# Peptides against a protein of PDB entry 7SID, part 45

Target 1, 151 residues: chain A of PDB entry 7SID
Amino acid sequence: LHMYLMLLKELPGEEYPLPMEDVLELLKPLSNVCSLYRRDQDVCKTILNHVLHVVKNLGQSNMDSENTRDAQGQFLTVIGAFWHLTKERKYIFSVRMALVNCLKTLLEADPYSKWAILNVMGKDFPVNEVFTQFLADNHHQVRMLAAESIN

## One batch from the design tools (peptide; aimed at target 1 Q74 L85)

Design b2_p27_7_s4 (made by RFdiffusion4, then SolubleMPNN; from b2_p27_7, 14 letters changed)
Fold by OpenDDE base, seed 2:
Structure b2_p27_7_s4 (fold): chain B 151 residues (1-151), chain A 27 residues (1-27)
Amino acid sequence: as target 1 above (151 residues)
Amino acid sequence: SSMLEENRKAIKEFEEEIEEELEEEEE
């Protein structure tokens, strides 16, 4: 796990995109890692923070490439899972914040959700359509947590 | 895009709220 996370961390940002082949190799184990550590808040937060670099690479790729579509699909599967579990309040607010940053980066890369579509439970959710609601829901949760901390 | 601008504002507000909560938790 640590080695994998380090590889994700060392991904070059938007200024220095990786070849899609390298991105694909890094994405291959991602879903499995996320599934194994889905209950570990710290690991989830770390993953979400590091995959920001993946989003940047995907956003700069040729959308017509089969490899790009494959990479996008693998990535969106993971993000969709985190999004779904967040709606079920399975994650602490710091993890939700990390997810927000990831979704923000997706919107910046694909503002019209041409490819940034989450498929959850067999249904398609364009990120640009669900993001506002996601933020609204999380704002409510933050307020509730703040209220609980005062009591 | 108007939608992007609205989302950007919402994100910023959310980030500020989370940051405040994190700071309070660390104290």
Scores: peptide ipSAE 0.054, ipTM 0.587, DockQ to the pose 0.024
OpenDDE base, seeds 1, 3, 4, 5: peptide ipSAE 0.021, 0.037, 0.023, 0.020; ipTM 0.416, 0.558, 0.474, 0.450; seed 4 fails the geometry check

Design b2_p27_8 (made by RFdiffusion4)
Pose (drawn by RFdiffusion4):
Structure b2_p27_8 (pose): chain A 151 residues (1-151), chain P 27 residues (1-27)
Amino acid sequence: as target 1 above (151 residues)
Amino acid sequence: EEEERQEELKEEAEEFIELAREDEEEE
């Protein structure tokens, strides 16, 4: 777990992007890793805080091949799954704050929501519309974080 | 093949949500 978190945190870089096949190799076990630790709040928070570093390489669309959409789908489906579970009151405010930080990073990467759309229950939600929902949260810190990052 | 990979990723996300609900019921 430590090895994987370290690789996720360190390998992606903004100045010189990785090949997309490497991004796919990084994102391949993430679904299983998240599946093992779905109950644990601390691990989930750490996983989100470490995976928010891959958006810098994911946001590149110059080489918009099939690998780009495959990797974007592989990341967006995990993010949507976390959001859906959060809507059902399954996570504490720490995981919600980490999800807000991830969504803010996604909004930074794709302002027009061309590709950053969460898919859940056969429906699609743009990240910008989803982000404003956190202004009505039951925890003051998450609301303040969303209000401050609303810019 | 691209559509199949997308469908597989959705199915893995649905199984993950289902397992989280089953754990909550057991608790």

Design b2_p27_8_s1 (made by RFdiffusion4, then SolubleMPNN; from b2_p27_8, 13 letters changed)
Fold by OpenDDE base, seed 1:
Structure b2_p27_8_s1 (fold): chain B 151 residues (1-151), chain A 27 residues (1-27)
Amino acid sequence: as target 1 above (151 residues)
Amino acid sequence: SLEERLKKQQEEAEKFVEEAHKEEEEE
């Protein structure tokens, strides 16, 4: 698991997009890793910060292929879980900050939430609607980050 | 295809959240 986290840390960003096949391989274990460490705030923050590079790679993809959709789905599954647990007040502000950064990048790639939709507990949550909820976050830094992302 | 993807997300996300809830009940 530590090796996986190290690999995530070294992911290239928007300037150096990965082939979609490589992105898929990196995302395959992500849900399990996040679930395993869901109670560790520091690990969750670290994971979310690392996967930000993955989101950027997804945003750079101009391919409407099955592989792209699969990668998007795998990522959205993880984000959806973190979002749901955030609504249940399970995460401190630093984790929520990292989550907002991920959502911001998703909105940059899909501003109208055509594909960026979180499905949790049988409900659909378009990322643009999810994002606006952070404008009312209890922590001022989270609200500020969310507000900056809209501008 | 979008519907199928959303369904898959639902199933995996529910598993993620349910595992968290089960552990909370055991504590």
Scores: peptide ipSAE 0.188, ipTM 0.760, DockQ to the pose 0.604
OpenDDE base, seeds 2, 3, 4, 5: peptide ipSAE 0.166, 0.187, 0.160, 0.160; ipTM 0.736, 0.759, 0.732, 0.720; seed 5 fails the geometry check

Design b2_p27_8_s2 (made by RFdiffusion4, then SolubleMPNN; from b2_p27_8, 12 letters changed)
Fold by OpenDDE base, seed 3:
Structure b2_p27_8_s2 (fold): chain B 151 residues (1-151), chain A 27 residues (1-27)
Amino acid sequence: as target 1 above (151 residues)
Amino acid sequence: MLEERLKEQEEKAKEFIEEAHKEEEEE
């Protein structure tokens, strides 16, 4: 875990996009890692904060490539799982804050949710619709963060 | 290949959620 988190942390920012092949390699173990540590709030928060760089890379990539769709799918699968468990009140506000930041970045890249769609248990949830639900979050900081994204 | 991989990821996410529910039922 530690090594994987370090790799995620060391991802270059938006100024230096990663090759899609590298993004795919980083995403391959992500679902398993998230599942394994699903009850560890700190680990989940850390993962979500680090994958922000991946989201930025996905938004800058050519959307027509198979590799891009693959990377998007893998990432959105994980976000969807976190979203689902969030609806079930499994995550504290700090994890929800990190999730909102991910969703915010997705909306910046895809404002109309053309590809940013969460598939959870066989149902599709456009990120723009999912995002609005955080405006009614129980924690004031989560609501504020969500509101800032609309302005 | 892509569709199969996406299905695999979907199943992993499903397992992620199901395992969480299972553990709650066992507690």
Scores: peptide ipSAE 0.217, ipTM 0.756, DockQ to the pose 0.833
OpenDDE base, seeds 1, 2, 4, 5: peptide ipSAE 0.209, 0.223, 0.200, 0.219; ipTM 0.749, 0.760, 0.741, 0.760; seeds 1, 2, 5 fail the geometry check

Design b2_p27_8_s3 (made by RFdiffusion4, then SolubleMPNN; from b2_p27_8, 13 letters changed)
Fold by OpenDDE base, seed 3:
Structure b2_p27_8_s3 (fold): chain B 151 residues (1-151), chain A 27 residues (1-27)
Amino acid sequence: as target 1 above (151 residues)
Amino acid sequence: DLEEKLKEQEKKAEEFVEQARKEEEEE
């Protein structure tokens, strides 16, 4: 876990986009890692904070290649899982804030949710619709963060 | 190929959610 988290942390920022091939390699184990540590709030928060770099890279790709779609799909699968567990009130506010930041970045890249669609239990949820639910979050900081992202 | 990969990823996500529910039921 530690090694994987370090790899995620060392991802280059927006200034230096990662090759899609590298993004795919990093995303491959992500679902399993998230599953194993789904009950660890600190690990989940850390993962969500680190994958922000992945989201930024995905948003800047502007290419509709198979690799891009694959990366988007893998990423959205993980985000969808976090969203689902959030709906079941399994995550504390700090994890939800990290998730909102991910969703914010997705909306910046895809404001109309053309590809940013979460599939959970066989049902599709556009990120723009998902995001609005955080405006009514029980925690004031989450609501504020969500509101700031729209403005 | 891609479609099958995505379905597999979705299945994994569903499984870890289901596993969480199962563990809660066992407690």
Scores: peptide ipSAE 0.058, ipTM 0.622, DockQ to the pose 0.806
OpenDDE base, seeds 1, 2, 4, 5: peptide ipSAE 0.033, 0.046, 0.055, 0.037; ipTM 0.596, 0.615, 0.619, 0.599; seed 5 fails the geometry check

Design b2_p27_8_s4 (made by RFdiffusion4, then SolubleMPNN; from b2_p27_8, 13 letters changed)
Fold by OpenDDE base, seed 2:
Structure b2_p27_8_s4 (fold): chain B 151 residues (1-151), chain A 27 residues (1-27)
Amino acid sequence: as target 1 above (151 residues)
Amino acid sequence: SLEERLKEIEKKAEEFVKQAYEEEEEE
């Protein structure tokens, strides 16, 4: 876990995107890691904070590439799982804050959710619609973060 | 194919969610 988190942390920002092939390699274990630590709030928060760099890379990618769609699919599926568990109130506010930051970054790259669509158990949830729900979050800091993201 | 990979990933995510519920019920 620690080695994987370190690799995620070292990803370059949006200004210097990695080849999609490299992004895919980083995403391959992500689902397994998230699943394994799904009940550990601190680990989930850390993972979500680190994958922000992945979101930035995905936003700068060429949408015509199969590898890009693969990477987007892998990432969005994991985010969708976190979203689903969030709806079921399984995550504390700090994890939700990290998730909102991921969603914010996705919306910056795809404001109309053309590709940023969460698929959870066979149902599609556009990120722009998902994001709006955090404006009514029970925790004030989550609401504030969501509101600031719109401005 | 990409479609097959996406299905596999989706399946893993569903299992991820399902396992979370099952473990909660067992506690």
Scores: peptide ipSAE 0.252, ipTM 0.738, DockQ to the pose 0.870
OpenDDE base, seeds 1, 3, 4, 5: peptide ipSAE 0.241, 0.244, 0.251, 0.251; ipTM 0.729, 0.730, 0.733, 0.733; seed 1 fails the geometry check

## One batch from the design tools (peptide; aimed at target 1 R38 G73 T77)

Design b2_p28_1 (made by RFdiffusion4)
Pose (drawn by RFdiffusion4):
Structure b2_p28_1 (pose): chain A 151 residues (1-151), chain P 28 residues (1-28)
Amino acid sequence: as target 1 above (151 residues)
Amino acid sequence: SEEEEEAEEFLEELEEEYEEWREEQEEE
């Protein structure tokens, strides 16, 4: 777990992007890793705080081949799964704050929501519309974080 | 174990959702 979190945190870089096949290799075990630790709040928070570093390489669309969409889908389905589970009151405010940080990073990467769309229950939700929902949260810290990052 | 069975069911749901999403991209 430590090895995978360290690779996720360190390998991606903004100045010189990785090949997309390497991004796919990084994102391949993430679904299973998140599946094991669905119950644990601390591990889920750590996972989200470490995975928010892949958006810098994911946001590149110059080489918009099939690998780009495959990797974007592989990341967006995990983010959507976390969001759906959060809507059902399954996570504490720490995981919600980490998810807010991830969504803020996604909004930074794709302002127009060309590709950053969460898919859940056969429906699609743009990240911008989903982000404004956190202004009505039951925890003050998450609301303040969303209000401050609304820019 | 019970925890391993729940993790495997959840992983299968994620794989299904991913496959559905890839089919939508192919249609576009």

Design b2_p28_1_s1 (made by RFdiffusion4, then SolubleMPNN; from b2_p28_1, 12 letters changed)
Fold by OpenDDE base, seed 2:
Structure b2_p28_1_s1 (fold): chain B 151 residues (1-151), chain A 28 residues (1-28)
Amino acid sequence: as target 1 above (151 residues)
Amino acid sequence: SSSQEEAEKFLKELQEELEKRREKLKEE
């Protein structure tokens, strides 16, 4: 964990265009990593913030490639897990805000949720529908962030 | 465990990404 946090701290905040192959390689183990740290709010927030940079590359790539579809799937799996635990009230507001930012980025890339669909426990949840739920979040800042994404 | 192995793999990939970014920044 310490090494992980150190590496994350060294990541530049700048968005660099990455080949989809590289994005996929970074996403492949992510679900397992998230599972290991699912109870650590700070780590979850950090992961979500980091993944945000990866998502920005997904929407600008060729959506017809196998690697793109795979990367999208890997990312949606992670987001779906975080959303699921959010519904179970397992995450504090700061984690939810990070999640909303990820969802916002997804909607910018896919405003009609053609591919941005969360599959949780065998059920499909379009991100646009999921996103609207945060407009009614218990925390003021989460609601505000969600509302700002619409304007 | 498999989860631990995947975590280590993730760290390795992250490190590689960091190195790529560093090289790119150096060349710019």
Scores: peptide ipSAE 0.030, ipTM 0.538, DockQ to the pose 0.035
OpenDDE base, seeds 1, 3, 4, 5: peptide ipSAE 0.026, 0.024, 0.020, 0.026; ipTM 0.527, 0.531, 0.520, 0.518

Design b2_p28_1_s2 (made by RFdiffusion4, then SolubleMPNN; from b2_p28_1, 11 letters changed)
Fold by OpenDDE base, seed 4:
Structure b2_p28_1_s2 (fold): chain B 151 residues (1-151), chain A 28 residues (1-28)
Amino acid sequence: as target 1 above (151 residues)
Amino acid sequence: SSEEEEAKEFLKKLEEELEKRKEELKKE
């Protein structure tokens, strides 16, 4: 876990996007890691903070490529899982903050949620709609972050 | 891809766990 998190931390930002193939390699273990540590708030927060770079890379990639779609799908599934558990109030505010940042970045890349759609329990939830729900989050910092993202 | 399937399974498992907990709460 530590090594993986470290790798995620070292992921370059928007200035130096990684090839989508590399992004896929990074995403490959992500779902498993998230699953194993889904109840560890600190790990989840760390993961979400680090995958911001992944989101940035996804947004800058060729959206028409198969690898991009694959990466998007894998990533969105993970985000969907976090979102689902968030709705069930399983995550503390700091984790939700990190999730909001991920969603914000997704919206920046896909403002109209053409591909940024969470599928949870067989239902589709456009990220723009999901994001709006954080404006009503119980924690003031989460609400503030969400509001700042809209402005 | 297989990795995508794993991610889907992860989500599914999480959903199932949540549903189980909901059912447990109803029984209490």
Scores: peptide ipSAE 0.070, ipTM 0.593, DockQ to the pose 0.076
OpenDDE base, seeds 1, 2, 3, 5: peptide ipSAE 0.040, 0.052, 0.037, 0.051; ipTM 0.558, 0.581, 0.547, 0.571

Design b2_p28_1_s3 (made by RFdiffusion4, then SolubleMPNN; from b2_p28_1, 11 letters changed)
Fold by OpenDDE base, seed 5:
Structure b2_p28_1_s3 (fold): chain B 151 residues (1-151), chain A 28 residues (1-28)
Amino acid sequence: as target 1 above (151 residues)
Amino acid sequence: SAEEEEAKKFLEELEEELKKRKEKLKEE
């Protein structure tokens, strides 16, 4: 876990995007790691904070590329799972804030949710619609962060 | 792909966990 988290942390931002093939390799263990530690709030927060770099890489890639679609799909599945558990109030505010930051970054890359669509339980949820739900979050800091993101 | 299947399994595992918790709460 630690080694994987360190790799995610050291990912370059939007200024230096990785080849999509490399992104796919980094995403490969992500779902397994998230699943194993889904009940650990601190680990989940850390993961969500680090995958921000992945979102930035995905946003600068060729959207028509098969590898891009594959990477987007794998990543969005993970985000969708976190969002689903968030709706069930399974995560503390700090985890929700990290998730909002991920969603914010997705919206920056895809403002109209053309590809940024969460699929949860076989149903599609555009990120722009999902994001608005955090404006009514029970925690004031989450609401503030969400409000700042739409302006 | 194998990665896609793993990602789907993650979601399924989370959903299963939620189901178990809900059932436990109903039994209490």
Scores: peptide ipSAE 0.063, ipTM 0.572, DockQ to the pose 0.074
OpenDDE base, seeds 1, 2, 3, 4: peptide ipSAE 0.039, 0.048, 0.039, 0.039; ipTM 0.584, 0.582, 0.569, 0.583; seed 4 fails the geometry check

Design b2_p28_1_s4 (made by RFdiffusion4, then SolubleMPNN; from b2_p28_1, 12 letters changed)
Fold by OpenDDE base, seed 5:
Structure b2_p28_1_s4 (fold): chain B 151 residues (1-151), chain A 28 residues (1-28)
Amino acid sequence: as target 1 above (151 residues)
Amino acid sequence: SSAEKEAKEFLEELEKELEERKEKYKKE
């Protein structure tokens, strides 16, 4: 876990995007790591904070590339899982804030949710629509963060 | 891809867990 987290932490941002092939390799263990630690709030928060760099990399890539679509799909599945569990109130506010930051970054890359669509339980949820739900979050800091992201 | 499959399995696992927990709560 710690090795993987350190790897994610050291990912370059938008200024220096990784080749999509490298992004795909980095995404491979992500689902397993998230699954193993899905009940650990601190680990989940850390993961979500670190994968911000992945989101930035995905946003800088050519959407017409097969590898890009593959990476986006894999990543969005993980984000969708976190969002789904958030809806079920499984995560504390600090984890939700980290998720909002991920969604914010996705919206910055895809404001109209052309590709940023969460598929959960066989249904599609555009991130721009998902994001508005956090404006009504029970925790004031989450609401504030969501509000800042829209403006 | 293998990673995509793993991600899908992760979501399915979590969904299953949620359903199991809901059932437990209803029984309580």
Scores: peptide ipSAE 0.079, ipTM 0.574, DockQ to the pose 0.075
OpenDDE base, seeds 1, 2, 3, 4: peptide ipSAE 0.045, 0.050, 0.043, 0.076; ipTM 0.567, 0.572, 0.557, 0.571

Design b2_p28_2 (made by RFdiffusion4)
Pose (drawn by RFdiffusion4):
Structure b2_p28_2 (pose): chain A 151 residues (1-151), chain P 28 residues (1-28)
Amino acid sequence: as target 1 above (151 residues)
Amino acid sequence: EEEEEEKMEELREKMEEYEEELEELGFL
């Protein structure tokens, strides 16, 4: 777990992007890793805080081949799954704050929501519309974080 | 515009494939 979190945090870089096949190799075990630790709040928070670093490489669309959409879908389904589970009151405010940070990073990467769309229950939600929902949260810290990052 | 719509459809198909994998792992 430590090895995978370290690789996720360190390997992606903004100045010189990785090949997309390497991004796919990084994102391949993430679904299983998240599946094992669904119950644990601390691990989930750590996983989200470490995966928010992959959006810098994911946001590149110059080489918009099939690998780009495959990697974007692989990441967006996991983010949508966390958001759906959060809507059902399944996570504490720490995981919600980490998810807010991830969504803020996604909004930075794609301001027009061309590709950053969460898919859940056969429906699609743009990230910008989902982000404003956190202004009505039951925890003050998450509301303040969303209000401050609303810019 | 037609190439953008095709790419969006392929992206949604990938999302459905990964959603089914998460359901098989019991994450959802």

Design b2_p28_2_s1 (made by RFdiffusion4, then SolubleMPNN; from b2_p28_2, 8 letters changed)
Fold by OpenDDE base, seed 5:
Structure b2_p28_2_s1 (fold): chain B 151 residues (1-151), chain A 28 residues (1-28)
Amino acid sequence: as target 1 above (151 residues)
Amino acid sequence: SEEEEKKLEELRKIQEKYEEELKELGFL
């Protein structure tokens, strides 16, 4: 776990994007890690904070490549799962804060949710619509973070 | 465009595939 988290943490950002093949390799363990530690709030927060770098890499690419779509899809699936579990009130505010930051970063790369669409339980949820829901979050810090991201 | 819609459909299908994986793993 710690080694994997370190790799995510050290992932180059937008200025130095990795080859998509490398991004795909980094995404492979993500589902396993998230699943294993789904009840660990601290680990979940850390994961969400570190995958911000993945978003920055993915934002540099359009959907022209199959590898890009694969990477985007894998990543969006994880984000969608975290959002879904958030709706089920499985995560404390600090995890939701990290999720909001992920959504914010996605919107920076795709402001109009052209590709940033979460498919969860058979339904599509554009990230911009998902994001606005956090403006009404029960925790004031989450609401503030969401509001700051829009204005 | 039609091409963009096809790409979005693929993206949706990818998510559906990996969502099943998350279910199997117990995340969802």
Scores: peptide ipSAE 0.742, ipTM 0.959, DockQ to the pose 0.905
OpenDDE base, seeds 1, 2, 3, 4: peptide ipSAE 0.741, 0.742, 0.742, 0.741; ipTM 0.959, 0.959, 0.959, 0.959; seed 4 fails the geometry check

Design b2_p28_2_s2 (made by RFdiffusion4, then SolubleMPNN; from b2_p28_2, 9 letters changed)
Fold by OpenDDE base, seed 5:
Structure b2_p28_2_s2 (fold): chain B 151 residues (1-151), chain A 28 residues (1-28)
Amino acid sequence: as target 1 above (151 residues)
Amino acid sequence: MEEEEEKLKKLREIQEKYEKELKELGFL
């Protein structure tokens, strides 16, 4: 876990985008890690904070390549799962804040949700629509973070 | 528009595939 989290943290980001093949390799363990530690709020928060760098890499690539679509799909699935579990009140505010930051970063990369669309339980949810729901979050810090991200 | 719709369709299919994996893993 620690080694994997370190690798995510060290992603170059937008300034030095990784080849999509490398992004895919980094995404492969993500589902396993998330599943194993779904009940660990601290680990979930850390994961969400570190995957922010993945968004920056995904946003620089055109959707024309199969690898890009695969990477985007894998990433969006994880984000969608965290959002789904958030709706089920499985995560404390600090995890939700980290999720909002992920959504914010997605909106920066795709303001009109051209590709940033979460498919959860057979339904499509554009990230911009998902993001607005956090404006009504029960925790004031989450609402504030969401509100700040609109400006 | 058709090309963009096809891209979105593929993206949806990918998410559906990996969502099944998350369910199997016990995340969802």
Scores: peptide ipSAE 0.721, ipTM 0.948, DockQ to the pose 0.883
OpenDDE base, seeds 1, 2, 3, 4: peptide ipSAE 0.721, 0.720, 0.721, 0.720; ipTM 0.948, 0.948, 0.948, 0.948

Design b2_p28_2_s3 (made by RFdiffusion4, then SolubleMPNN; from b2_p28_2, 11 letters changed)
Fold by OpenDDE base, seed 2:
Structure b2_p28_2_s3 (fold): chain B 151 residues (1-151), chain A 28 residues (1-28)
Amino acid sequence: as target 1 above (151 residues)
Amino acid sequence: SEKEEEKRKQLREIQEKHEQELKELGFL
């Protein structure tokens, strides 16, 4: 876990995107890691903070390929799962704040949710729709983060 | 456009596949 998280932390941003093949390799263990530590709030927060680099890479990509769709899909699945469990009140505010930052980054990359659409339990949820729900979060810091992220 | 809709369809299918994997892993 530690090595994987360190690798994610040091990924380049949108200015220097990685080849999509490399992004896919980095995403492969993500589902396993998230599943193993789903009840560890600190690890979940850390994961969400570090996958921001992946979002930036995906947002910068202009490649129209199967690999791009695969990478986007795998990433969105993880975000969708965190969002779903958040609605079920499984995560504390610090994890939700990290999730909001992920959603903010997605909206910066895809303001009109052309590709950033979460498919959860057979339903589609555009990220902009998901994001606005955090404006009504029970924790004031989450609401503030969501509000300031609009600008 | 039709092309964009097809891409969205592909993304849905990919997410559905990986969601099933997350269920099997116990995340969901």
Scores: peptide ipSAE 0.728, ipTM 0.956, DockQ to the pose 0.843
OpenDDE base, seeds 1, 3, 4, 5: peptide ipSAE 0.727, 0.728, 0.727, 0.727; ipTM 0.956, 0.957, 0.956, 0.956

Design b2_p28_2_s4 (made by RFdiffusion4, then SolubleMPNN; from b2_p28_2, 11 letters changed)
Fold by OpenDDE base, seed 1:
Structure b2_p28_2_s4 (fold): chain B 151 residues (1-151), chain A 28 residues (1-28)
Amino acid sequence: as target 1 above (151 residues)
Amino acid sequence: SKKEEEDRKKLREIQEKYEKELEELGFL
């Protein structure tokens, strides 16, 4: 876990995007790690904070390749799962804050959710629609973070 | 557009596939 998290943390910034093949390799362990630590709030928060770098890489891709779609799909699935469990009140505010930041980053790259659409339990949820829900979050800091992203 | 709809369909299918994996892993 720690090695994986360190790898995510040390990813280059938005100005230095990774090849999509490398992004795919980074995504492979993600579902396993998230699943194993789904009840660990601190780990979930850390994961969501670190995968921001992955979001930036995915958002910069203007390639219509199978690898791009695969990477986007894998990532969106994980985000969708976190969102779903959030709706089920499984995560504390700090995890929701991290999730909002992920959604914000996605919206910056895809403001109209052309590709950033969460498919959860057979239903489509555009990220912009999902993001709006956090404006009504029970925790004031989550609402504030979401509101700051509107302007 | 038709292309956009097709791309969206592909992304849905990919997510459906990996959602099953998450279910099997006990995430969902």
Scores: peptide ipSAE 0.721, ipTM 0.954, DockQ to the pose 0.830
OpenDDE base, seeds 2, 3, 4, 5: peptide ipSAE 0.719, 0.720, 0.720, 0.719; ipTM 0.953, 0.954, 0.954, 0.953

Design b2_p28_3 (made by RFdiffusion4)
Pose (drawn by RFdiffusion4):
Structure b2_p28_3 (pose): chain A 151 residues (1-151), chain P 28 residues (1-28)
Amino acid sequence: as target 1 above (151 residues)
Amino acid sequence: SEELEKHQAELREKMEEHMPEVKPLLEA
């Protein structure tokens, strides 16, 4: 777990992007990793805080091949799964704050929501519309974080 | 545009390929 978190945090870089196949190799076990630790709030918070680093490489669309959409779908389905579970009151405010940080990073990467769309229950939600929902949260810290990052 | 709609449709198809992998997380 430590090795995988370290690789996720360190390998992606903004100045010189990784090949997309390497991004796919990084994102391949993430679904299983998240599946094991679904119950644990601390691990989930740590996983989100570490995966928010991949958006810098994911946001590149110059080489918009099939691998790009495969990797974007692989990341967005995990983020949508966390959001859906959060809507059902399944996570504490720490995981919600980490998810807000992830969504803020996604909004930074794709302002026009061309590709950053969460898919859940056969429906699609743009990240910008989803982000404004956190202004009505039950925890003051998450609301303040969303209000401050609304820019 | 039509190119953007085609790109989003292909992206949704890729998301459907990852739904079985994410399903254990939602049903744990």

